# Designs tried in a protein design run: peptides against a protein of PDB entry 2FGR. Part 227

Target 1, 331 residues: chain A of PDB entry 2FGR
Amino acid sequence: SSVTLFGIVDTNVAYVNKDAAGDSRYGLGTSGASTSRLGLRGTEDLGGGLKAGFWLEGEIFGDDGNASGFNFKRRSTVSLSGNFGEVRLGRDLVPTSQKLTSYDLFSATGIGPFMGFRNWAAGQGADDNGIRANNLISYYTPNFGGFNAGFGYAFDEKQTIGTADSVGRYIGGYVAYDNGPLSASLGLAQQKTAVGGLATDRDEITLGASYNFGVAKLSGLLQQTKFKRDIGGDIKTNSYMLGASAPVGGVGEVKLQYALYDQKAIDSKAHQITLGYVHNLSKRTALYGNLAFLKNKDASTLGLQAKGVYAGGVQAGESQTGVQVGIRHAF

## One batch from the design tools (peptide; made by RFdiffusion4, then SolubleMPNN)

Design b2_p24_3_s3 (from b2_p24_3, 13 letters changed)
Fold by OpenDDE base, seed 5:
Structure b2_p24_3_s3 (fold): chain B 331 residues (1-331), chain A 24 residues (1-24)
Amino acid sequence: as target 1 above (331 residues)
Amino acid sequence: SYVPAPLVELSDEELEALLNEAAP
């Protein structure tokens, strides 16, 4: 058996030109290119092709030294793996987010990521963004000639909010084809939650695809999220993403990504465009810069996620510009 | 005798996978 200690420290100087009051925010932020983390993992060979595994991972906030504490909320799993694939027990990325976020060229991090995996309806569940779940059992297949799948179920453990029962129950999965330069996936999930103390189903469908041309990569996402409320009708968002990345001079990568968030319940759209550059100083250390523009229309109040500086909304119909310049180090 | 599990660094492949992980 072995134990691997690993992590990322990513810290940046960030600026956004508008907060909820219309004022600028700037300072030292975290996780602009990759989420800062500390992890422990290991494996044990049990013989016969069977392995046991563990994974413990928590977020690091380099700007404040984890003033709110440290935990393993990123991942806390034990697993068995072999020719049958992998079974995981514990808090993790749900299978749908684990697979479908892989098409985000900004790695679901900083001011440039696809923001479709969101709590669109003021859901009262802790994980109503559809990213992770507590009490999760997951299964991942091997890759069979490109075809692979993942499935998950999270127990609600009779959690209640208001009149809503079964809060935190998740069921979901994906099917995918990953072969050479091509990746394509379909994900489906349902999570039980509450909105205004009333039972609500968070339904999600996501399509993703990417193709690596060697000289450039194209990637796309199509997502629909519905919070189906027993009273008050559905809160529906259609999210779209298209991105391109290209290697630069063997030491850098340029990224351009566009996203559209069509928020049906408020008949309002938001447009996000992000330009990013990563400059590798080594295999472990990079400099990076991100420039993002978010245009809200009508009643839309979305904000860029400049973690550690400002991640709140803006006034309805306002546009926000964000910049991050930082250092990423992996160990 | 408890043989302490050695601390092992990430392989280059595991490091690339970590850096490419799309997880907020």
Scores: peptide ipSAE 0.573, ipTM 0.907, DockQ to the pose 0.716
Fold by OpenDDE base, seed 4:
Structure b2_p24_3_s3 (fold): chain B 331 residues (1-331), chain A 24 residues (1-24)
Amino acid sequence: as target 1 above (331 residues)
Amino acid sequence: SYVPAPLVELSDEELEALLNEAAP
């Protein structure tokens, strides 16, 4: 049996040229290249190819020293694993987000990530972004000749919001093919939530693919999210992403990613383009820079996620530019 | 007797996995 203490401290200087008032914001932010975290994990060999595991992980905010507190909301699982794969019990990434965010060249964090995994409808559930769930049981298969899958179910535990009585229920999974330079995945999920105190289904379908050419990697996502409401019609968003990364000088990586968010309920689009650079000083320490541009059209109010500085929306139809320059250290 | 598990650093493979994890 062993216990691993691990983490990432990622802190940056960030700037965005517009907030909800049209004013600039700047300061010290967190998690620009990787989400800052502190974790404990371990495994026990039970014999016969069976292992027990635990994983406890919380977010770190290096700008304020976790002034709002620390918790294990990133992951708090116990698991059994073996030749059959892995079963996990506890709060975690849902299988769909765990797999499909892997195609995001900006690691689902900072000002450059794919923002499709979002609460598009003012859902009142705590995890209506489709990223994590409480009370989760997950199963992950081994890789069989490239083919793999994951499935999850989260209990609602009779959580109610307004007249909605199944809030926080999740069911979802993915199928994937991961072989050498190729990765491709299809994810499906449904969450029970509330919008305006009324029962709402958050349905999600996501297709992801990547190919590593050695000299460059291409990655793409196609997603549809629907908040299905009994009254007021569906809130549908189609999200698209295409990205490329390339190694630079053996110690650097350049990344370029474009995303389109077609917000059908407001007939409005947002366009995001991000250029990133990571410079590895060691295996554990990197410098990075991100430059992002977000163009909202019509009624769209999306903002770049400069965590610790400004992660709110902008005025309808406004464009936002963001910059992050930081240090990432892993231990 | 309870033997406390030793603290172990991440392996190079585990470190690479951590750094490549797309987890918001």
Scores: peptide ipSAE 0.586, ipTM 0.913, DockQ to the pose 0.727
Fold by OpenDDE base, seed 3:
Structure b2_p24_3_s3 (fold): chain B 331 residues (1-331), chain A 24 residues (1-24)
Amino acid sequence: as target 1 above (331 residues)
Amino acid sequence: SYVPAPLVELSDEELEALLNEAAP
């Protein structure tokens, strides 16, 4: 048996030119290149090809020293693994997000990530962004000549909001092909939630693909999210992403990513473009810089996620520019 | 007898996997 202590401390200076009042915000922020975290994990060989595992991981906020407290909300799992794959019990990334966020060249972090995994409809559930779930059972297959899959179910435990009685129930999974330079995946999920105290289904379909040409990597996402409401009609968003990354001088990486969020319920689009650079000082320590531009059209109010500085929206139809410069250290 | 599990650092492969993990 072994136990590993691990983590990332990522802290930056960040600026955004507009908040909800139209004013600039700047300061010390967190998680610009990778989400800051503290984790404990371990494995036990049980013999016969069977292993037990545990994983406990929480977010670190280096700007305020976790003033709101520390928890294991990132992951808190026990597992069994072997030739059959892996079964996990506990809060984790849902299988769909775990697989489909892997195509985000900004690692689902900072001002540059794909923002499609979002609560688009003022859903009242705790995880209505489709990223994680409480009370989760998940199963991941081995890789069979490139083919792999993951499945998950989260219990609602009769959680109620208004007249909704199944809040927090998740069912979903993905199928994938991962072989050499190619990755491709299809994910499907449904989560039960509430909007305005009424039962609502959050349906999600996501396609992802990437190819590593050695000199550069291309990555793409296609997603549709629907909040199906009994009253008031569906709240539908179509999200698109295309990104490229390339190594620079053996010690650096440049990233460029574009995303489009077509918000059908408000007939409004948002365009995001992000340029990033990472400079490796060592295997564990990097400097980084991100520059992002978000253009809202019509009634769209999306904001860049400068965590620790400003992560709110902007006025309808306003554009926002963001900058992050920081240090990432992994241990 | 309880043998305490040793605290082990991440391998180079595990470190690379951690740095490449896309998790918000």
Scores: peptide ipSAE 0.572, ipTM 0.909, DockQ to the pose 0.741
Fold by OpenDDE base, seed 2:
Structure b2_p24_3_s3 (fold): chain B 331 residues (1-331), chain A 24 residues (1-24)
Amino acid sequence: as target 1 above (331 residues)
Amino acid sequence: SYVPAPLVELSDEELEALLNEAAP
């Protein structure tokens, strides 16, 4: 048995040219290239190819030293693994997000990520972004000639909000093909939540694919998220992403990603384009820079996620420019 | 008897996996 202490400290100087008042925001932010984290993990060999595992991971906020406290909300699992795959018990990424965020060239963090995994409907559940769940049981298959899958169920434990009595229930999974330069996946999920105190189903379907040409990687996502409300009609968003990355000079990576968020309930689109660069000073330490443009149309109010500086919305139809320049260190 | 497990650093493979993890 062993225990590994690990983490990432990622801190940046960030700027956005508009907040909800139309004013600029700037300061020290976190998690621009990778989410800052502290983790403990380990495994025990039980013999016969069976292993027990644990994983405890929490977010680090280097700008304020975790002023709101530290917790293991990133992951808090115990597992059994072997030739059958892995079963996990505890809070984790839901299988759909774990697989489908892997196509995001900005690693689901900073001002450049695919923002499709979002609470589009002012859902009152804690995890209405579809990223993680409490009370989760997950199963992941081995890779069978490229084919793999993951499944999850989260218990609601009779959590009630208003008239909704099953808040936090998740069911979902993915099927994938991962072989050499090719990855492709289909994910399906449903979460039970509340909107305005009324029962609401958050349905999600996501397609992802990537291909590594060696000289460059292409990646894409297609997603539909639908909050099915008992009263007031569905809140549907279709999200699209296309990205490319390429190695630069053996020590760098350049990334370009575009996303479109077609917000059907408000008949409004948002366009995101991000240019990123990572410069590896070592295998553990990198400098990075991100430049993002977010163009809201009509009633759209989306903001770039400059964590620690400004992650709120903007005025309807406003465009936002964001910059991050930072250091990432892994230990 | 409880046997405490040693603390170990990430291997290079585990470090690469950590850096490549797309988790918000």
Scores: peptide ipSAE 0.580, ipTM 0.911, DockQ to the pose 0.716

Design b2_p24_3_s4 (from b2_p24_3, 14 letters changed)
Fold by OpenDDE base, seed 1:
Structure b2_p24_3_s4 (fold): chain B 331 residues (1-331), chain A 24 residues (1-24)
Amino acid sequence: as target 1 above (331 residues)
Amino acid sequence: SYVPPPLVELSDEELEALLNEAEE
């Protein structure tokens, strides 16, 4: 048996030129290249190819030293694994997000990530972004000639908000083909939530693919998120992403990613383009810079997620420019 | 008697995996 202590401290200087009032924000932010985290994990060999595992992981906020506390909300699982795959019990990434965010070249953090996994409808559930779930059981298959899958179910435990009585229930999964340079996946999920105190289903379908050409990697996502409301009609967003990355000089990586968020309920689009560079000083330490442009059209109010500085929206139809320059250290 | 497992650092492979994980 072993226990591993691990983590990342990622802290940056961040700037956005627009907040909700049209003013600039700047300061010390976190998690620009990788989410800052502290984790414990371990395994026990039970014999016969069976292993027990645990994983406890929480976010670190280096700018304020976790002034609001520390928790294991990133992951808190116990697992059994073997030739059958892996079963996990506890809060974790839901299988759909775990697989489909892997196509995001910005690793689902900072000002550059694909923002499709979002609460598009002011859902009142804690995890209405479709990323994680409480009370989750997950199963992941082995890889069979490239084919693999993951499935999950989260219990609502009769959580209620207003008249909604199944808040937090999740069911979802993905099928994938991962072989050499090629990865492709299809994910489906439904989460029960509430909007305005009324029962709402968050339905999600996501297609992802990537190909590593050695000299460069291409990645793409297609997603539809639909909050199905009994009153007021559906809130639907179609999100698209295309990205490329390439190694630079053996010590660096450049990334370029474009995303489009077609917000159907407000008939408004947002365009995101991000240029990123990571410079590895070592295997554990990197410098990085991100430059992002977010162009809102019409009634769109999306903001870049400069964690620790400003992650709110902007005025309708306004554009936002964001910059992050930081240090990432892994241990 | 139970002997607690040793605290171990990430291997290079595990570190690479960690840095390549989607982070949301």
Scores: peptide ipSAE 0.312, ipTM 0.842, DockQ to the pose 0.706; fails the geometry check
Fold by OpenDDE base, seed 2:
Structure b2_p24_3_s4 (fold): chain B 331 residues (1-331), chain A 24 residues (1-24)
Amino acid sequence: as target 1 above (331 residues)
Amino acid sequence: SYVPPPLVELSDEELEALLNEAEE
């Protein structure tokens, strides 16, 4: 049995040219290339090919030293693994997000990531972005000739908001093919939540694929998120992403990613384009820079996620430019 | 008596896996 201490400290200087008032914001931000975290994990060999595991991981906010506290909300699991795969108990990434966010070349963090995994409908549940869940049981298969899958169920534990009585229930999973340079996945999920105190189902379908050409990697995502409301109609968003990355000079990586968010309920689109560069000073330490442009059309109010500086929306139809320059250190 | 397991650092392989993991 062993226990491993690990983490990432990622801190940046960030700028966005517009907030909700139309003013610029700048300062010290966090998690521009990777999410800053502190974790403990370990495994125990139980014999016969069976292993027990634990994983405890929390987010670090280097700009304020976790002034709001530290918790293990990123992951708090106990697991059994073996030839059958892995079963996890506890808060974690839901299987759909765990797999499908892997196609995001910006690692689902900073100002450049695919923002499709979002609470599009002012859902009142704690995890209405479809990323993580409390009270989660997950199962992951081994990889069989490229084919793999994951499944999860989260108990609602009779959580109520307004008239909704199953808030936080999640059911979802993915099937995937991962072989050599090719990865492709299909994910389906439903989460129960509330909007305006009324029961709402958050349905999600996501298709992801990537191919590594050696000289460059191409990745794509297609997603539909639908908050199904009994009253007021569905809130549907179709999200699209296409990205490319390439190694530079053996020590760097350049990334370019485009996303389109077609917000059907407000008949409005947002376009995101991000250029990123990571420069590895070592295996553990990197410098990075991100430049993102977000164009909102019509009633769209999306903002770039400059965590620690400004992660709110902008005025309807406004464009936002963001910059992050930072240091990432892993230990 | 219970002997606590040792605290160890990430291996190079584990570090690479950490850096390649999706962040959200």
Scores: peptide ipSAE 0.306, ipTM 0.841, DockQ to the pose 0.648; fails the geometry check
Fold by OpenDDE base, seed 5:
Structure b2_p24_3_s4 (fold): chain B 331 residues (1-331), chain A 24 residues (1-24)
Amino acid sequence: as target 1 above (331 residues)
Amino acid sequence: SYVPPPLVELSDEELEALLNEAEE
């Protein structure tokens, strides 16, 4: 048996030109290239190809030293794995997000990521962004000639909000084909939540694909989220992403990604374009820079996620420019 | 007597996997 201690400390200087009041924000932020984290994991060989595992991981906020505390909300799982695949018990990424966020060239972090995995409807559930779940059981298949799948179920434990019952129940999964340079996946999920104290189903469908040409990688996402309210119309968002990355000089990587968020309930679009560069000083240490532009149309109020500096919205129809320059260190 | 497991550092492969994991 072994225990591995691991982590990332990512801290940056960040700037956004507009907040909700139209003022600029700047300062020291976190998690611009990678989410800062501290983790413990380990495995035990039980013989016969069976292994037990554990994983405990929490977010680190280097700018304030975790002033709000430390927890294992990123992952807290125990698992069994073998020729049958892997079963996990505990809080984790839900299978749909775990697989489909892998197509985001910004790794779901900083000011450049695909923001489709979001609470689009002021959902009152703890995880209405569709990323993680409490009380989760997950199963992941082995890879069979490229084909693989993952499934998950989270118990609601009779959680109620207003008149809504079963809050926090998740059911979802993906099917994928991963072979050499090609990856493609389809994910489906439903999560029960509440909006305005009323029962709401968060339905999600996501299609992702990538291809590595060696000299460059292309990646894309198509997603629909729909909050189906018992009373009132659906809150639907169609999100699209297309990105490219390429190695630079053997020590760097450049990334360019575009996303479109078509927010149907407010008949408004937002456009995001991000240019990123990572410069590897070593295998463990990198310098990075991100430049993002977010254009809101009409009633859209989306903001770039400059964690630790400003992650709120902007005024309706306003554009926002963001910059991050930082250091990432993995241990 | 229980001997606690040793602390092990990430392998290069595990480090690369960690850096490529989705971070949301």
Scores: peptide ipSAE 0.276, ipTM 0.828, DockQ to the pose 0.674
Fold by OpenDDE base, seed 4:
Structure b2_p24_3_s4 (fold): chain B 331 residues (1-331), chain A 24 residues (1-24)
Amino acid sequence: as target 1 above (331 residues)
Amino acid sequence: SYVPPPLVELSDEELEALLNEAEE
């Protein structure tokens, strides 16, 4: 039996040239290269190839010392694992996000990530971005000749919002092929939520693939998110991502990623392009810089996620430029 | 009597996994 204390402290100086008022924002932000976190995890060998595990993980906000408190909302699981794979009980990444965000070269954080995993419809559920769920049971298969899968179900526990029942119910999973330089996955999920106090289904389909050429890695995502409403019509977004990364000089990594968000309900597109660089000072410590440009068209109001500085939207049809320069330290 | 497990640091493999995990 073991218990491991682990974490990441990632803090940056960040700038965005526009907020919702058209003004610039700058200051000290967090989680530009990796999400800052503190965690405890451990395993117990139960014999016969069976292991028990626990994982408790919460986000760290280094800019204010977690002034809003600390919790284990990132992950709070107990698990059994063995030759059959792993069963987890507790709040966690849902299987679809856990697998499909792995194709994001910006690790689903900072100003450069794929923003497809989003609450596109002003959903009133706590996890309407499709990333995590409360009351989750998840199962992950072993890797069999490259093939693997994950499945999850989250209980709603009769949560209601307005006239909507079953809020927070999740069902979803993925199938994947991971072998050598190739990774490819298909994810499907449905979550029950509410929009305007009315029952709404959040349906998600995501395709991801990556290939490591040694000298560079290519990665891509295709996603459709659909909030199905009985009143007001469906809110559909098609999101696309293509990225490349390459090692530099054995101690660095350069990343370039493009994303397109086709927001059908408002007939508006947003284009995101991000250049990133990570410089490893050690295995645990890195310097990094991100430069992102977000172009909103028509009624689109998307903003870059400069956590700790500004993560809100911009005026409709406005472009936003963001910069992050920071330190990441893992322990 | 219960003896609590020791606190240990991440292995290099675990550290690499941590840095490559989905961050959201």
Scores: peptide ipSAE 0.297, ipTM 0.840, DockQ to the pose 0.658; fails the geometry check

